# Peptides against a protein of PDB entry 9IZ0, part 281

Target 1, 345 residues: chain A of PDB entry 9IZ0
Amino acid sequence: ITCLGSNGHTYKQLVKGGNDDLRQDAVMEQVFEQVNGFLRSYRKTSQRNLSMRTYKVIPLALKTGVIEWVQDTIPLGEYLDSAHKVYHPKEWSLSTCRKLIAEKQMEDLETRLKVYDLVCRHYRPVFRHFFLESYADPVQWFTTQTNYARSTAVASVLGHVLGLGDRHGQNILIDKTSGEVIHIDLGIAFEQGKKLPVPECVPFRLTRDVVDGMGITGVEGVFRRCMEFTLETLRREEDSLLSVLEVLRYDPLFSWLISPLRRMKKQKMQLENFNQPESGNITTDASRDPKIQRNNVSGESEAERAILKVRQKLSSTLSVEASVGELIRIAQDPSYLALMFCGWS

## One batch from the design tools (peptide; made by RFdiffusion4, then SolubleMPNN)

Design b2_p26_2_s3 (from b2_p26_2, 15 letters changed)
Fold by OpenDDE base, seed 4:
Structure b2_p26_2_s3 (fold): chain B 345 residues (1-345), chain A 26 residues (1-26)
Amino acid sequence: as target 1 above (345 residues)
Amino acid sequence: MEETKKAIEERKKLAQKLKEEEEAKR
């Protein structure tokens, strides 16, 4: 829809109807805006204009809302698929890579590492080309690549601390004007990504293409330093952040758990991304209600565990540098990336 | 440099073609 603002400007908006609860997204955007307050107040982060890019979410009903249409964006995955076909037309298709990883999903780690490495050799990074193509001016190129590395660093720290899941290439937008990342579909948080059919084992998305976008310095440049400053800010504001999360503990509209419906939807989407439509009538007899052991872990006990995990991630037991170093290491570890649905790109 | 320039030009053509195909579907 297009809305006329009180300022006389027209705003394009996405009306999302369906089964997705936009309240989770709206709450996470509120948490991000509070964190943006902390980043603005701290000298090391404010001097770099570090922020989590937010978008406006207006939940209208349980399953309907208006999302700000972020203009001039592209999904990272859409860019990468398009760019890979152009820059590497002799390499494997994304569908071929997905198929090979899927065929080995039930195999041991050694077999999964071998297929991951094989896929990586036949699907090379291309994301550096986004900046080279989009920004002919060297100052704009440098600025936008820097903004990308900064925004990715903030999103990586926040994604880890808040346990943000489902960080696939369609849930990460690139702003074509600023080079900044915009994270969307925020309804898998507080490590609920570990409960997905393919468990998320990385703290944030730091795949080869995500790193390729950082330019020649990769993670060792602006990215690492901005992660350190962001984590330092969040450690300083631990009590403030925990207080924001404690308010959500008592919000009856906030779910600390992934809904069974959302889990099933993500499972179906993962399976559909594996199955090209060979025309086989798989009558999914949906009638086998798996006895979901409702472990009546009270929503309160899950909130408490989530807050405790956030506190643990903000622990000053390790230096900021050591903590960031370990996060970067884990996020790039082939042993974790090989377990992901799309860890190669 | 020439390969990158060619790849950029091929991408611009592909993007234009996709845009025209999307406009022709409306």
Scores: peptide ipSAE 0.033, ipTM 0.442, DockQ to the pose 0.022; fails the geometry check
Fold by OpenDDE base, seed 1:
Structure b2_p26_2_s3 (fold): chain B 345 residues (1-345), chain A 26 residues (1-26)
Amino acid sequence: as target 1 above (345 residues)
Amino acid sequence: MEETKKAIEERKKLAQKLKEEEEAKR
């Protein structure tokens, strides 16, 4: 839908109807706005304009809402598939890589690592070309690549701390103007990604293409430093962040658990993405709402566990540098990436 | 599909231009 604003500007809006609980996305966006407040309050983060990019989500009903259409964006996965066909036309297709990983999904780690390495040799990184293609001016190129590394660092720390799952290339948008990342489909949080049919084993997405976009310094440049400053800020604001999450504990509309329906939908999408490249909004008419009596008692216990895990991730037991170093190591570890649906790109 | 083909062709042209500019700098 296109709406005319009171300011005379036209805004494209996405009306989402169906089984997706946009209230979870709206709540996570509110948490990100609070975190952006913390990042603005501290000199080290404020001087670098560190922020989580947000988008407006207005839930209208249980199954209906309006999402801001983020203008001038592209899904990371859409860019990477198209760029790989251009820069590496003799390499394997994304569908071939997906098929080979899927065929070995039930095999041992050693077999999965061998297939992951094979796929990596036949599907090389290309994301550096996004910045080279989009920005002819060297200052704009450097600025946008820096903004990408900064925004990815903030999103990586927040994604780890809040336990954001399902961070595949279609759920990460790139702003073509700023180079910043925008995370969408936020309804898998608080480590519920580990309960997916393909468990998410990494703290955040730091695949070879995500790193290739950071330029020649990779993770050791702007990215690592901005992760450190972001984590330092979140540790200082631990009580403020936990207080925001405690408000959500009492929100009867917030679900700390992935719904069985959402789990089944993600499973189906994972299986269908093996056979067709169609980004079809499969409106599965799952009109059978089983009356899942939300045992309120289970919700409070899961909220308490989620808050406790956030507190543990903000622990000062390790230095900021040691904590960030370990997160970067785990996020790049082939033993975890080989277990992912798409860990090679 | 058609927009994706157009975007691929625009990138091929740009990739070729960038390659020629890099080769001209060596």
Scores: peptide ipSAE 0.027, ipTM 0.470, DockQ to the pose 0.015
Fold by OpenDDE base, seed 5:
Structure b2_p26_2_s3 (fold): chain B 345 residues (1-345), chain A 26 residues (1-26)
Amino acid sequence: as target 1 above (345 residues)
Amino acid sequence: MEETKKAIEERKKLAQKLKEEEEAKR
């Protein structure tokens, strides 16, 4: 829908209907706004304008709401698919890469690493070209690439700490003006991504294309330092962050568990992304909605476990530098990326 | 530099074509 604001500006809004509960997105956006408060209050983060980019989510009903349409954005995955076709027209298609990884999904780690390496050799990073194409002025180019690395660092720390899942290239928008990342579809949090049919084993998305966008220094520069400052801020504000999450523990509308319906929908979307839509009318009469009685008793114990995991991730047992170093290592480890649905780009 | 300029132009052309194909489907 398109709305005229009281300021005379026209705003696009996305009406999302279906099986997705936007209340989880709205809650995560509220957590991000609180974290942005902490980032503004701390000198090392405020001097760098570190923030998680947010968008407005207005839940209207169960499974229905309005999402702010972030102007001048593009999904990372859409950019990458189009860029690979232009810069590497002789390389494999995204569908070919996906198929080869899927064919080895049930194989051992060694076989999965071999196919991942093979895919990586035939699908090279291109995301650096976003900045080169979009910004002709060298100062604007450097500024936007820096903003990308900063924004990705904040999102990576927050994504790890809050256990954000489903961080595929369609759920990460790039702001074409600032170069900043905007994470959308926040319906998988607190490590519920590990319960997906393809478990998420990385702390955040740090694939080869995500790194290629950081320029010549890759992770070794603005990104690492901004992760360190972000984690230092979150460790300092641990009690404040945990207090925000405790308010959500008592929200009867917040689901700390991935719903079976969301799990099935994500499974179906994963399978449909492997099947080209050949026009087979399989009318699967999915009319048997099993009335799964929400046992309310399981929600509180899962909230406690989620908060405990957040506290554990904020532990000062390791230095900020050591913790960030380990997170970057794991997020780039082929042994984890080879297990992902799309770990090569 | 010339290859990068050519790649940028091909990208702009592809993006325009994809936009026209998406507009023709509405």
Scores: peptide ipSAE 0.028, ipTM 0.459, DockQ to the pose 0.024
Fold by OpenDDE base, seed 2:
Structure b2_p26_2_s3 (fold): chain B 345 residues (1-345), chain A 26 residues (1-26)
Amino acid sequence: as target 1 above (345 residues)
Amino acid sequence: MEETKKAIEERKKLAQKLKEEEEAKR
């Protein structure tokens, strides 16, 4: 839909009608706006304009809402698939890599590491080319690559702290104007990604292509430092952040658990992405709402456990540098990435 | 802090009302 604003500007909006509850996304975007307030108030983060990129989500009904159309964006996964075909036309296709990883999904860690290493040798990083292609001016190139590393650092810390799941390349947009990342489809939070058919074992997405976009310094440049400043800000504002999450504890519309329906949908999408080529508008007419007897008592106990995990992740037991160092190590560890649905790119 | 406390109280009231409406439907 295209709307004329009261300011005379025309805004494109996406009306999403479908089985995804946009209320979860809208609530997570509200949490990000509060965190952006903390990042603006703290000197080390405000001096770097650190923020989580947000978008407007207006839920209209159960399974219906309006999403702000983020102009001039591309999904990371869409760019990477196209760029790999251009820069490495003799390497394996994304479908070949997915198939080989899937065929070994039930095997031991040693076998999964061997196939992951094999896939990595035949599917090399290309994301640095996004910046080289998009920005001919060296100052603009450096600025946008810096903005990418900064925004990825903020999203990585927040993604870890809030336990954001389902961070595949289609759920991460790149802003072509700023180089910043925009995270979408926020309905898997508070470590509910560990309950997926392929459990999420990494704290955030830090694959080889995500690192390649950071330039020659990789994680040891702007990215690490911006993670440290972001985590330091969140530790300082722990009580404020926990108070925002306590508001969600009593929100009857917020779900601290992945719904069985959403889990089954993600399972089906994972299985279908292994077996079919890219062409299918699957209108799944799943019109039967199972009466989810939300045992309110179970929801409160899950909310409390989620808030306790957030508090534990904000613990000052380790230095900011040690905590960030360990998060970066785990997020890049082949032993975890080989267990993921798409850990090579 | 005060706005957050107010938002907690409003959501608690809404949750309680919805619970009472569910209990009244049984």
Scores: peptide ipSAE 0.011, ipTM 0.290, DockQ to the pose 0.024

Design b2_p26_2_s4 (from b2_p26_2, 16 letters changed)
Fold by OpenDDE base, seed 2:
Structure b2_p26_2_s4 (fold): chain B 345 residues (1-345), chain A 26 residues (1-26)
Amino acid sequence: as target 1 above (345 residues)
Amino acid sequence: MEARREAIEERKKLADEVKAKLEAER
């Protein structure tokens, strides 16, 4: 839909209807706005304009809402598939890579690593070309690549701390104006991604294409330093962040658990994406709402466990540098990436 | 399928133009 603003400007809005509870997205966006307050207050982060990119979410009902259409964006996965066909036309298709990984999903780690390495050799990174294609001016190229590395660093730290899941290439938008990342579909948080049919084993998405977008320095440049400054800020503001999360404990609309329906929908989408080439809006009319009596007692214990995990991730037991170093290591480890639905790109 | 082929061909032209500019600046 297009809305006329009180300022006389027209704004495109996305009306989302379906099984996705936009209330979780709206709550996570509120948490990001609070964190952006902390990032603006801290010198090391404010000097770099570090922020989590946010978008407006207006939940209208359990299954319907309005989302701000982030103008001038592209899904990372949409760019990568198209760019890979252009820059590496002799390499394997994304569907071939997905098939080979899926065929070995039930095999041992050694076999999965061999197939992952094989896929990686036949599907090379291309995301650096986004910046080269989009920004002919060297200053704009450098600025947008820097903004990408900065925004990815903030999103990586927040994604780890809040346990954001389902970070596939369609849930990460690239702003074509700024080069910044926008994370969407925030309905899997607090490590509920580990409960997916393909468990999420990495703290955040740091695949070869995500790194290729950072340019020649990869993770060792702007990205690492901005992760460190972001984590330092979150450790400093631990009590403030935990207080924000504690308010959500008492929100009867917030769900600390992945809904069985969302889990089944994600399972079906994973299985269908293995068996069909890119085709079309899956309107699955799952018109059976079982009245899941939310046992209130289970929700409070899950909230407490989630808050405790956030506190543990903000622990000062390791230096900021050591903690970031370990996160970057794990996020790039083939032993974890080989277990993922799409760990090669 | 056609619209996607056109979008790939357009990006290939852009990539070739950027490459040619980078080669001319060297």
Scores: peptide ipSAE 0.015, ipTM 0.445, DockQ to the pose 0.015; fails the geometry check
Fold by OpenDDE base, seed 4:
Structure b2_p26_2_s4 (fold): chain B 345 residues (1-345), chain A 26 residues (1-26)
Amino acid sequence: as target 1 above (345 residues)
Amino acid sequence: MEARREAIEERKKLADEVKAKLEAER
């Protein structure tokens, strides 16, 4: 839809309807705005304009809302698929890579590592070309690449701390004007990504293409330093952040657990990407509600565990540098990336 | 449905084994 603002400007808005609960997105965006307040209050983060890029979410009902249409954006995965065809036309298609990883999804770690490494040799990173194609001016190129590394660092720390899942290339937008990343579809948080059919093992997305976009310094430049400053800020504001999350503990509308419907939808999407369309009309008679034994793990006990896990991630037991170093290591570890649905790009 | 549940639990075990290995390398 297009809305006329009180300022006389027209704004495009996405009306999302169906089975997706936009209240979780709206709540996570509110948490990001609070974190952006902390990042603005501290000199080390404020001097670098560090922020989690947000978008407006207005939940209208349980399953309906309005989302800000972020203009001049592209999904990371859409750019990467397009660019890979241009820059590496002799390499494997994304569908071929997905198929090979899928065929080995039930195999041991050693077999999965071998297939992951094989896929990596036949699907090389291209994301550096986004900046080279989009910005002819060297100052604009450097600025936008720097903004990308900064925004990715903030999103990586915050995504780890809040346990954001489902960080595939279609849920990460690139702003073509600023180079900033915009994380969308926030409905998997507090480590609920580990409950997916393909468990998320990495703290955040730091695949080869995500690193390729950081330029020649990769993770060792702006990215690492901005992760350190972001984590330092979040550790200083631990009590403030936990207080924001405690409000959500008592929100009857907030779910600390992945919705069974969302889990099933993600499971179906993962399986449809693995099965060739054999034209079998599986009439899924949706009428048999399996009595999911609600193990009455009270929603309170899940909230408490989630908040405790956030506190543990903010622990000062390790230095900021050591903690960031470990997060970067884990996020790039082939042993984790080989377990992912798309860990190679 | 059971085979899908088993496949999910097997992948969770593999993910936990990978974590335990990386925790032991510390």
Scores: peptide ipSAE 0.000, ipTM 0.219, DockQ to the pose 0.037
Fold by OpenDDE base, seed 3:
Structure b2_p26_2_s4 (fold): chain B 345 residues (1-345), chain A 26 residues (1-26)
Amino acid sequence: as target 1 above (345 residues)
Amino acid sequence: MEARREAIEERKKLADEVKAKLEAER
């Protein structure tokens, strides 16, 4: 829809209807706005304009809401697929890579690592070209690449701390104007992604293409330092952040449990991305509702566990530098990336 | 500077052409 604002400006908005609960997305955006307050108050983060990019989500009902149309953006995965065809036309297709990883999903780690490495050799990173294509001015190129590395660092720390899952290339938008990342579809938080059939093994997305966008310094430049300053700010504001999350514990609109329908939809999307339908009529008889053993883990017990995990991730037991170093190591570890649906790009 | 601008504009044009082809194949 298009709305005329009281300021005379016209705003495009996405009306989302159906079975998706937007309340979780709206709540996570509110948490990011509070975190952006902390990042603005702290000198080391404020001087670098560190922020999580947010978008407005207005839930109108349990299954209907309005989302801000984020203008001048592209999904990371859409850019990468198109750019790979341009820059590496003799390499494997994304579908070929997905098929090979899928065929080995049930194999041992050694076999999965061999297939992952093979896919990596036949599907090279291209995301550096986004900045080279989009920005003719060298100062604008450097500024936008720096903004990308900064924005990715903030999103990576927040993604780890808040346990944001499902950070695939379609859920990450790139702002074509600023170079900043915008995370969308925040329907998996507080490590609920680890309960999926393909568990999320990495703390955040730091694939070869995500790193290629940072330029020649990769993770060792602006990215690492901005992760450190972000984590330092969140550790300083731990009590403030936990107080915000405690308000959500008592919010009757917030679900600490993934909806069975949302879980099934994400499971189906994971499986359908593995199975290109060869034209076999699999009549999935939708009539076998598996008796989901409602382990009555009260939503309250899951909320408490989630908040305790956030506190543990903010622990000062390790230095900021050591903690960030370990997060970067784990996020780039082939042993975890080979287990992902799309860990090569 | 000009040769770098031309090479960026040519790459941008190629990316836009590939995007348009991918949109026409949907």
Scores: peptide ipSAE 0.011, ipTM 0.409, DockQ to the pose 0.020
Fold by OpenDDE base, seed 5:
Structure b2_p26_2_s4 (fold): chain B 345 residues (1-345), chain A 26 residues (1-26)
Amino acid sequence: as target 1 above (345 residues)
Amino acid sequence: MEARREAIEERKKLADEVKAKLEAER
């Protein structure tokens, strides 16, 4: 829908209806707003304008809501598919790469690593071209690439700490004005991504294209340093962050568990994306509501486990530098990326 | 349905094995 604001500006809004619980997205955005408060309070993060980019989510009912359409954005995956066709027209298509990875999905790690390496050789990174194409001024180019690396660092730390899942290229927007990343569809959090049909093995998305957008220094420049400053800030505010999450433990509307329906929908989408290359409007008439009695007792135990896992991720047992170094290593490890649905891009 | 459940369980085991290997290399 398009709404005319009281300021005379037109705002596009996405009305989402169906089995997706927008309450989780709204709660995660509230957590990000609190974290943005912490990032503004500390000199090291404030001086760099470090923030998680947020968007407005208004839940209207149990399964419906309005999402703010972030203006001047593009999905990372949409840009990458388009740019790869332009810059590497002789390389494999995204659908070919997906098919080859899928065909080996039941094979051992060694076989999956071999096919992942093969796919990587036939699908080269292109995301550096976003900045080169979009910004003619060298100062604007450098500024936007820096903002990208900064925002990706914040999102990577927060994504790890909060266990944010489903971080595919369509759930990561790029702001064309600032170069900043905007994470959308926050309905997989607190490590529930490990319960998906293809388990998420990486702490955050740090694929070859995500790194290529950071420029010549890759992860060793602005990105690593901004991850360190973000993690340092979150460790200092551990009690404040845990208190925010504890309020959610007692919210009867918040589900710490992935909905079986959402899991089935993601399973269906993952299977359908193996069989069809093109945009068909699938109106799935989901008229069979199985009366799943929510046993409330399972929710409290999952909330407690989630909070304990957040506390463990904020532990000061390792230095900030060692912790960030290890997160970057794991997020780039071919042994994990070869297990992902789309770990090559 | 059962074969898909087995396939998901097998992928979880593989992910856990990779995780355990990388945790043992620390």
Scores: peptide ipSAE 0.000, ipTM 0.237, DockQ to the pose 0.038

